Peptides against a protein of PDB entry 3C66. Designs and how they scored, part 108

Target 1, 189 residues: chain A of PDB entry 3C66
Amino acid sequence: KSWANLFEKNDFFFRYKFYLEITAYTRGSDEQHLKWSGLVESKVRLLVMKLEVLAGIKIAHPFTKPFESSYCCPTEDDYEMIQDKYGSHKTETALNALKLVTDENKEEESIKDAPKAYLSTMYIGLDFNIENKKEKVDIHIPCTEFVNLCRSFNEDYGDHKVFNLALRFVKGYDLPDEVFDENEKRPSK

## One batch from the design tools (peptide; made by RFdiffusion4, then SolubleMPNN)

Design b2_p21_8_s2 (from b2_p21_8, 11 letters changed)
Fold by OpenDDE base, seed 2:
Structure b2_p21_8_s2 (fold): chain B 189 residues (1-189), chain A 21 residues (1-21)
Amino acid sequence: as target 1 above (189 residues)
Amino acid sequence: EEPIYFSTSKEENEKFVITPD
């Protein structure tokens, strides 16, 4: 498939064994999240470029669209829980303890004015060029640079109570349910 | 195997090292 075809959802989440998830979190207003997530998303290409030049990475292919979700998040502990549990199939069930905001319920009195946590997640499919099973790829530098780039853009983004950014390395079989359609079977180990 | 997690909430000294196996 051409590079262009790989940007489509169709087989993207089946194409790679490994993925890097980039999630922008905001516990605040929709406007705050729009700015924050938009910034993060705009910088993903730079991260990809930095990943691609690493000797151990054969391919770093971004999925073009973010996955969006929001939860009623009444406490800071809930916000921490979201950040801990989101991004992995094995742990995402913990999010069921929170009220997912949907187009159907967003106008409900109990939801409309409730504190929200907003999530925008970008995915990068990874293929490694490692011949030896003992070899490791250190992506600390590009990831740190990416985080610093995002966080330094505006002083407000230094407030971890509001704005957070996480990068998670996941295997295809442990991708969140959000990436699959109802008719799609989760990849096996 | 647990996913490698790199977050701004973690210590900056945590290395994000991926083992593809």
Scores: peptide ipSAE 0.040, ipTM 0.655, DockQ to the pose 0.714
Fold by OpenDDE base, seed 1:
Structure b2_p21_8_s2 (fold): chain B 189 residues (1-189), chain A 21 residues (1-21)
Amino acid sequence: as target 1 above (189 residues)
Amino acid sequence: EEPIYFSTSKEENEKFVITPD
């Protein structure tokens, strides 16, 4: 398949067995999130470049657009729960305990002035070199460098009560529901 | 410490180790 086809949603999330999810979290204002997520998104290409040069990685292919969601987040415990449960099909059902903010409900009085957690998630599809007999690939260095690059950009981003960044390695069958259309069948194991 | 998830194993997560299937 041509690389051009991999930028289409339907092909991308079925193409790889493995994905790296990069999620920027913000418990604060929309403006704070736009700045934070925008920064994280702007650095993803650098992470891709660092991953591609690893001997065990055949290809690291980024999806072009972030996935956006936001929840009413009244407490710090709720914010921790979001960060723990988001990004995996196995655990994402726990998010149903929170109110998802939508265009239809955002002006409701109970939602409009409520504390929010904002999420922006970027996806990288990963293909590994099977022939190189490297049973394990260590991505510690590129991932650490990426996190440090994002967090060091502004001192305010050091406040973990407001700004968080998570990297999650997931298999295609365990991708969140958000990446699939309602009529699409989830990849099998 | 930044939340980074690479494996079901805590030890593997700490090392940022991916085991391809």
Scores: peptide ipSAE 0.034, ipTM 0.637, DockQ to the pose 0.322
Fold by OpenDDE base, seed 4:
Structure b2_p21_8_s2 (fold): chain B 189 residues (1-189), chain A 21 residues (1-21)
Amino acid sequence: as target 1 above (189 residues)
Amino acid sequence: EEPIYFSTSKEENEKFVITPD
């Protein structure tokens, strides 16, 4: 299939059984997040290239647009919770304990000045070249290299209290709700 | 088996292994 077809949202999130989510987290200013997420996003293609050369990976195709969200994040524990729960339909309901920042509420006094966690998520569709379902594909090296590349770009990005980066493997049926339109049906198991 | 989640938030999560179905 042509790369051109991968740029359509509807086709992308139904095309693969497996996805790699790359999420840049920032607990700080919008400006900090823009810089951090922009950097991470700029390096995703390098990760894709490293994944594609692995024997167990047949296809690694990135979705070109990030998904953006932000939460009121008053505590460090909340920030850890976001990082733990985000990126899976099974666990994302836990995020309902936090206030999602929306265009409708962002100007509310209680939200406007509140500490925030910003999230930018990139998706990579994965197809595996594995015959045995029990066989594991180790992507530790590419992932570590990717993280190191991002973190080493600026000394400030070493501060885990502010900047974090996560890579999550997710099955299509367990993708976050954010990737689907209201009229779209979630993939079945 | 579920794949191992990789995150820079925790040292224990600095590993990512996928077990595809």
Scores: peptide ipSAE 0.031, ipTM 0.639, DockQ to the pose 0.647
Fold by OpenDDE base, seed 3:
Structure b2_p21_8_s2 (fold): chain B 189 residues (1-189), chain A 21 residues (1-21)
Amino acid sequence: as target 1 above (189 residues)
Amino acid sequence: EEPIYFSTSKEENEKFVITPD
């Protein structure tokens, strides 16, 4: 399959065994999130470039479209919970305790003006070039540089009560449900 | 068999999460 075909949702999330999830979180306004997530998204390509040059990484392929979601988030604890539970099929069910904002409910009085957590998630498919099974691949450096790049762009982004950034290494079988269509079966272990 | 991968966050509020098997 061509690289172009890997930008199709259905192929992308079945193509790799491993994924790096990059999630920008905002507990604040939609405008704040738009700026923050937009910045993060704009820097993903730089992260990909840094990943690609690692000897242990054969392929780092970004999925070009972010996944967007938002939740009513009345407390900081809720915000922490979202950050802890989001991004894994194993844990994402905990998010059911929160009200997901949808196009159908966003205009409801109880939701419209409620505190919200916004999420924008980018995915990078990873193929490793590991000849020795004991060889370690550490993506800490490029990931840290990426985080620092994003956080340092504006002083406001240093406020972890509002803006957060998570990088999660996830196996294909543990990808969030959001990446699959209703008729698709998630990859097996 | 999966390659050995590790990444750890050095910042309390920055998340480098490795999903366990």
Scores: peptide ipSAE 0.032, ipTM 0.620, DockQ to the pose 0.158; fails the geometry check

Design b2_p21_8_s3 (from b2_p21_8, 11 letters changed)
Fold by OpenDDE base, seed 1:
Structure b2_p21_8_s3 (fold): chain B 189 residues (1-189), chain A 21 residues (1-21)
Amino acid sequence: as target 1 above (189 residues)
Amino acid sequence: EDDIYFDTSKEKNEKFIITPD
């Protein structure tokens, strides 16, 4: 239907003025991350359903493809920095201080056995049904319920030193570079 | 804990990092 058409046109990140980013973080093994991110991703549709029924939200449209990245993350401070800086074009350049893990470098001795932070990010495009700029839409409840749902699934996911979950409300012009192709121009403000 | 609101009167985007304890 309408969702399928968006995926085919590959204009998802240009279609909406606003996006909700959902990022699952793991500082641990790739296996731990696979389980955690998989769980989070599996629950995104429930969040979408809860968002769509809000009076101020006209459309909540998920982009089904997760964006994956991983960094060498030797310290807890590095892990906190990643969580603070990731997800916004304004701040993502700070991540250049960390070593990005790639298929080309993952077997290097300095990287292979290094502590890593894994990131999986899902995006929801938002269209609001707002007549006046004075109107506010509260998305706190559905977002909190979503986080609680993910965290409560397994006791291990309560360890914020290993597993984290962030929701970020961003404008299209401030989306991370990862969502655009090399030949695409970032949306203007 | 801060509530998550979208305010159309605000020009700046907002970050809502939710890390429940």
Scores: peptide ipSAE 0.033, ipTM 0.620, DockQ to the pose 0.061; fails the geometry check
Fold by OpenDDE base, seed 2:
Structure b2_p21_8_s3 (fold): chain B 189 residues (1-189), chain A 21 residues (1-21)
Amino acid sequence: as target 1 above (189 residues)
Amino acid sequence: EDDIYFDTSKEKNEKFIITPD
């Protein structure tokens, strides 16, 4: 069974208490982002495999499709802000200070030629072996290995001014709004 | 470099973020 068949969007973001967000950032061209995000996405399965073998992790299930967004990003500070604020419901409102690029506005003169930050976010639902009374689970190693794998694929990806990759551990109630439909209520604690 | 730990005994509200250096 492919992971795609196992999870529908409808319940994936309600099924787990914990999620790992993997976001590929690109401040550059759409083409650059397609290559970068495509690479990252292609490696997510490897990360999942590494997570699954950890004794403290019971389940690591990837969501099948990335979430895509792009912002007008005129400055490096804006790019840093995006990376800092994105991925959490608590902080994502700060992104309202930037112009979200949409199909409706992408052809506007002020947006069309503006510098942009592109975001592609993959989600992994996590379940832990709490019953084993493990004090903590360290996911640093597989995550670091994943980042290194992605960054090492091409020397260009070492340019942090252009390409970035963030992994964020979040609780279901703090997932970004993008994962929920308009009629869906976000999970409670 | 911040280690990412999940405490199985306590639900923490801390953000665990790995960014490449």
Scores: peptide ipSAE 0.037, ipTM 0.647, DockQ to the pose 0.062; fails the geometry check
Fold by OpenDDE base, seed 3:
Structure b2_p21_8_s3 (fold): chain B 189 residues (1-189), chain A 21 residues (1-21)
Amino acid sequence: as target 1 above (189 residues)
Amino acid sequence: EDDIYFDTSKEKNEKFIITPD
């Protein structure tokens, strides 16, 4: 399957009520993150395949473009905070306490040499095949297999101080601001 | 309207983050 051209960005993030966010975190070098995030991204398709075969999931469609950001991350606590707060509109404002690295500021001496946390996020739109809304869909197995697949690729990826991988289930109205254009209205609850 | 719930009770090895309502 090719998903790359299924939806425009704005169409994709309005298409589903539910999304699975897959975020690769790296507190280290850009090179480390490139390798880690690239690996994670390369395995998303396998996760999609595993999700699609679940009885409770009607559709699992990946948005193929990763969303990337990086922050100055002086401490491990900052790194934990990023992992806790990122990926939800409700909580992402907490990230404003950290310095976002941008093309405009990346060459500043205070930023250039600062410890950084890198984020790359992939999105999967989910449509469920559940008549009873109270029923739970367990995606633990596919997700665990996915994580294990990513982590097992290199022994270095076992270092949670550097490399992390988070899966977040998010409703469309609570998607991060990054997925919407400035002129787009966030989906309503 | 009732929401579909994700079963994340078996969170192991990695963090599964559920967005609070």
Scores: peptide ipSAE 0.032, ipTM 0.627, DockQ to the pose 0.142
Fold by OpenDDE base, seed 5:
Structure b2_p21_8_s3 (fold): chain B 189 residues (1-189), chain A 21 residues (1-21)
Amino acid sequence: as target 1 above (189 residues)
Amino acid sequence: EDDIYFDTSKEKNEKFIITPD
């Protein structure tokens, strides 16, 4: 099957045992988030290139579309909680304590003018070389370089109260619910 | 199945919040 078929949502999140999640967070305006997430998304391909050249990585395949979500985020503690809990099925239920902004509720007075945290998440499917399964693959360097590249683009992105960037390594069975359709079953351990 | 361990030098945890110091 051509690489093109792996860009289909239904195949991508079942194809790999491991994923790298890249999430851009913004606690601020939609405009701020659009700029920040757009920058991060534009640099993901560079990260993929750096991952692909690592001896322990056989495949680093990016999913083509970001996943977008936003929450009412009245406090800094809420923002920290979102960053801590998001990106894993094991922990994402904690986000139920916050109001998810949807197309259906975004015009409600209590939501429209509320402080918000915006999230844009990119996924990279990872396959590793069997011979190197016993070898630790250190992806810290390319990931750190990626974060530094994004943060250094504009001085405003140094404000961690507003802009954050997280990379999470996740197993396929622990992917967030958002990546699966309602009729799809998540991968089993 | 041999678990592939990513040793990110700073955080043993599956979560890489790289806050650039």
Scores: peptide ipSAE 0.032, ipTM 0.610, DockQ to the pose 0.095

Design b2_p21_8_s4 (from b2_p21_8, 10 letters changed)
Fold by OpenDDE base, seed 3:
Structure b2_p21_8_s4 (fold): chain B 189 residues (1-189), chain A 21 residues (1-21)
Amino acid sequence: as target 1 above (189 residues)
Amino acid sequence: EDPIVFNTSKEKNEKFEIIPD
């Protein structure tokens, strides 16, 4: 399959056993999130380039489209919960305690003016050059450089109460439900 | 196994070492 076909949702999330999720979080306005997530997204290619040169990484392939979600987020604890629970099928059910903002409900008075957390998630499919299952791939440096690059771009992005960034290593069978269509079966372990 | 997470909201990020098992 051509590289172009890997940008199709349905093939991408079944092709790799492992994924790196990059989530930009904003507890604030949609405008704040658009700026923050847009910045993060613009830097993902640099992270990919840094990952690809690691000896243990055979392939680092970004999915080009972000996944967007937003929740009513009345408290800082709710925002911490979102950051802790989002990005894994095992933990995402905890987010059911929060009101997901949808196109159907966004104009409701209780939602429209409510504090919100916005999430934009980018995915990188990973294939590894590891013969020995005990071998570790250290991705700390490229991930730290990426985070620092994003956070240092504007002083406002240093405010962890508003802007956050997380990288999560996830197995294909533990990807969030958002990446699959209703008729698609989650990859098996 | 819990996913390895590098979250910038945490004061100390643990070493982001992946074991592809």
Scores: peptide ipSAE 0.325, ipTM 0.850, DockQ to the pose 0.766
Fold by OpenDDE base, seed 2:
Structure b2_p21_8_s4 (fold): chain B 189 residues (1-189), chain A 21 residues (1-21)
Amino acid sequence: as target 1 above (189 residues)
Amino acid sequence: EDPIVFNTSKEKNEKFEIIPD
């Protein structure tokens, strides 16, 4: 497949066995989230560059489009739950306890003025140069540098009650349902 | 096995080591 095809959704989420998810979270306004997520997204390329030079990483390929979602998030505990449960098929069913904001329901009185958590998720497909299945790749430094770069951009982004950022290593069979179309079958183990 | 998560909401992020198995 051409490199161009790897940017197509249908090919991308079947191409790799492993993915790094980068999720920007905002419990606040849409405007706050737009600024925060936009910043995070703008820095993903720098993370990719840092990952690509690691000896254990053969390929770090970003998907170019974020996945956007938002939930009614009335409590801090709900916000913590979102951060804990989002990004894995195994755990995402817990999010069904929250009201997903959609274009169809966003104008409902109970949703319109409700506190919201906004999520923007970027995906990086990973291929590894590992001969031994027990070998580990340490990505702590690149990820820490990336997080620090995002958080240090504005003092407001230091408020963990509003702005959060998570990186999640996920296997292709455990990708969230959002990455697949209705006609697509989830990758097998 | 639970996915490895580096979450900035946590005060102490453990070492983010990937095992690609």
Scores: peptide ipSAE 0.337, ipTM 0.849, DockQ to the pose 0.761
Fold by OpenDDE base, seed 4:
Structure b2_p21_8_s4 (fold): chain B 189 residues (1-189), chain A 21 residues (1-21)
Amino acid sequence: as target 1 above (189 residues)
Amino acid sequence: EDPIVFNTSKEKNEKFEIIPD
């Protein structure tokens, strides 16, 4: 089955019970983020290949488009909060304390020159080959290799004050609101 | 259960173990 037929946008976030979110964070310029996120995105296919060969993983299917967001991020604590709270419906409400940058507000004087955190998020749908619900799948190695591959590409990407990368395992019912259209009902537990 | 997060900037989660429950 060609991967191409699996990417009907409308079913991807309902098709799997589990997702791996890969978020590239940048507290800096849009140019810095474009370079960093573009690098991360270019390496996601390598992570998928490493996940697919794990005995506990039956399917790892990437969603081909990143989700982009940015927040006014005046402090380092705000940047840490974004990294902690983003990527889960349960926790994303904490981000309401920050100003989301939108196409409508990005030219406002208070937003235009403000420090920003940029986020690019890639999703991988996961299906597991686990007989026992208590069985664990260790994905530490492929995730570490992926992070190291991204971070080692440029010395600047070692600066955790500017560039960060997180992988989050999320259940379909706890996906962020951004992945659903306004008329779509969130998957149930 | 809270989402399992692998973030190299904060806590070295020595293990990124997924329980698909």
Scores: peptide ipSAE 0.328, ipTM 0.846, DockQ to the pose 0.721
Fold by OpenDDE base, seed 1:
Structure b2_p21_8_s4 (fold): chain B 189 residues (1-189), chain A 21 residues (1-21)
Amino acid sequence: as target 1 above (189 residues)
Amino acid sequence: EDPIVFNTSKEKNEKFEIIPD
């Protein structure tokens, strides 16, 4: 089957047992986030190339589109909570304590002028070439190089109060709800 | 098993080693 069919949302999040999530966070303006997330997204291909050459990785396949979300984020603690809880089905329910910004509510006076955290998440499906389930794959170097490449592009991206970047290794059954349509059943263990 | 996270907000990230089990 051609790689072209993998760009359909419906098959991608069921195809792999494992995913690497790359989330760009911004607590600031939408303009700041667009610049930051756009930069991160532009570098994902380089990370994929570095992952594919690792002996333990058989396939690293990026999903083509980011997932976008934003929350009212009045405090630094809320921003830390978003970074801790986002990206896993097991933990994402904690985000229900925050106001999700939607097209329906974004013009409400309490939301419009509120401090916001913006999130853009890219997904990489992973298949491993491991004979023994006890074998580890070290992805620290490629991930560090990727983070350094993104953070070094502009000095402003060194401000962790505004700009953050996380990579999360997630099993397919623990992917966030955002990747599935309402009628799709989450993968089982 | 909890997801392994590499977060740049941390001063030191632990070694990002994956066990695909």
Scores: peptide ipSAE 0.335, ipTM 0.856, DockQ to the pose 0.772

## One batch from the design tools (peptide; made by RFdiffusion4, then SolubleMPNN)

Design b2_p22_1_s1 (from b2_p22_1, 11 letters changed)
Fold by OpenDDE base, seed 4:
Structure b2_p22_1_s1 (fold): chain B 189 residues (1-189), chain A 22 residues (1-22)
Amino acid sequence: as target 1 above (189 residues)
Amino acid sequence: EIETFSRIRLRNGKLEVEYATY
């Protein structure tokens, strides 16, 4: 099957048992986030290549489109909370305490000029070569290298108070709600 | 079951790796 067919949204988030979530965070301007997220997204292919060559990885397929969201983020604690809770269905409900910026509310006076955290999330579907009942797969190594690569690209991206990057390993049933359409049923455990 | 990291993130300027079994 051609790579092109693998990137159709229709069943991507149902196809794999495991997913790697790559989230670029920016607490700053939309322009700052555009540059940062664009950089991260541009490097995802390199991470995929590094994952594919690992013996424990059978398949690493990126979803081609990022998921974008932004929150009103008045404090550093809010920014930490976003980073701590985002990316898992189990924990994402905590984000309801923050104001999600939407097309409908972005022009509201209380939101328009408020400090914001921007999120761009890329997904990689993973299939593993499991030989035993319990396998250890050291995918943290290429993932760590990826983080370092992105952060070292520009000195500005070393400011963790503004720019952050996280990778989360999740099961399909614990993917964030954002990846599913309203009419789609979340994968069962 | 797969034993791997659960999350890699930056906290206080340091890279933190959390592990879990799936």
Scores: peptide ipSAE 0.566, ipTM 0.920, DockQ to the pose 0.789
Fold by OpenDDE base, seed 1:
Structure b2_p22_1_s1 (fold): chain B 189 residues (1-189), chain A 22 residues (1-22)
Amino acid sequence: as target 1 above (189 residues)
Amino acid sequence: EIETFSRIRLRNGKLEVEYATY
């Protein structure tokens, strides 16, 4: 398949057994999130480069478009819940307890002026060089460095009550529903 | 099997790393 096809949604989330999910969280204004998520997104290519040179990594391919969502988030506990439950099919159903902000409801009085949590998620498809039956693949270092890089860019991004960042290592069958179209079947185990 | 982190996130301002086997 051509390199250009790697950035098409159609088969990206079926192509790899493993994915790295990078989520930028903001509990604040849309403007704050735009700046924060934009920064994180701009640094993803650096993480990819660091992953590609690791001996255990055969391929690290980014999906170029972020996934965006936002929830009404009246409390800090709600914000923690979002960060804890988002990014895995096993746990994402807990988010149904929160009000998802949509284009249809964003102008409602109960939503318009409510505190919000914004999410922007980037995905990297991973293929590993598995030589042994049991492999320890330590991609912790480049991922931790990435988090530190993003958070240290601006002093404001050190405020964890507003800005947060998470990386999740996920199997294809446990990807969030957001990555699949309504007509697509989730990968099986 | 692949052993690696499952999640890296900030909690209470501190970096937390969770591990799993896949």
Scores: peptide ipSAE 0.558, ipTM 0.917, DockQ to the pose 0.815
Fold by OpenDDE base, seed 3:
Structure b2_p22_1_s1 (fold): chain B 189 residues (1-189), chain A 22 residues (1-22)
Amino acid sequence: as target 1 above (189 residues)
Amino acid sequence: EIETFSRIRLRNGKLEVEYATY
């Protein structure tokens, strides 16, 4: 199917058994995050191209829109916790200990001027050529190259205390809640 | 059964790769 059919959410998060999550993190200003996440997003197509040429990958389809979130992040430990827990349904409940920034609360005094961590997450649906008894599909190389590509674009993006980037490989049933609408049921195992 | 990485991330300024079986 053409990427054009994936502009809408539709059943994208039910279509694949496996997903690659690409999350850009920024502990700083909204402007810093906009630049960083925009760069990462602009390079996702290059990653897809690198994945598609691998013999073990049958399909690599990006979801066209990022998911955006932000948290009050007063400490470096909080920032590490966000990066450690985000991106899996199994662990995302730990984020409830932090204050999620919303349109409803963003103007509150305790939130407005607080240090924040911004998150932008892109998703790639994956299908593998499993029939060839390839029990091992190591795609860490193109993913690592992707991280290095993004970080090397500007020297500022080398400061891991401000800018970070993570990739998660997850099954559909372990996708974060953010990808599902209120009326949608999470995929079963 | 697929063996691949589960997570790639920057931790303490270093790239860490974790693996899992799916």
Scores: peptide ipSAE 0.572, ipTM 0.921, DockQ to the pose 0.797
Fold by OpenDDE base, seed 2:
Structure b2_p22_1_s1 (fold): chain B 189 residues (1-189), chain A 22 residues (1-22)
Amino acid sequence: as target 1 above (189 residues)
Amino acid sequence: EIETFSRIRLRNGKLEVEYATY
């Protein structure tokens, strides 16, 4: 498989059984999100490096482009819901209760000036050195360190009401719909 | 199967780590 295929959307999300999703959340301005998500994105390589050196990790390949989305987010509860439900196919349908901001609707009066939650999601494809039928893989340490690294960069990023960061370990069949084209079928279980 | 975290996120200012078996 060519290296180029690692960065092609159609191949990347079918290549691995497991994915690590890194989502930067911002309830605020687009400028705030740009700074926050940009920081997070800039540090993903460090996380990959930390994952690659783990004996249990055979492969850790980042997808190069973030997935961007934004929702009208009038309440803190909505923001929590986004953070709780996003990133899994099983739960993402709950987000349908919120207004997704699109290029078509972003200029609507009800949306333009509405409070928004911005999401930027990076993906890392993972392959493990599984020797036994059941292995405990403690990759939470580098992931936690990553969160701390990002949040400690600026004091403002400690405000969880505005800036959040989540990592989700997801099976290929449970990836969000956003990673697949309309004509693509999600991986089977 | 692998056992690892399922999600790491901030909730109410606290870092929460959830675990699952895959």
Scores: peptide ipSAE 0.557, ipTM 0.914, DockQ to the pose 0.788

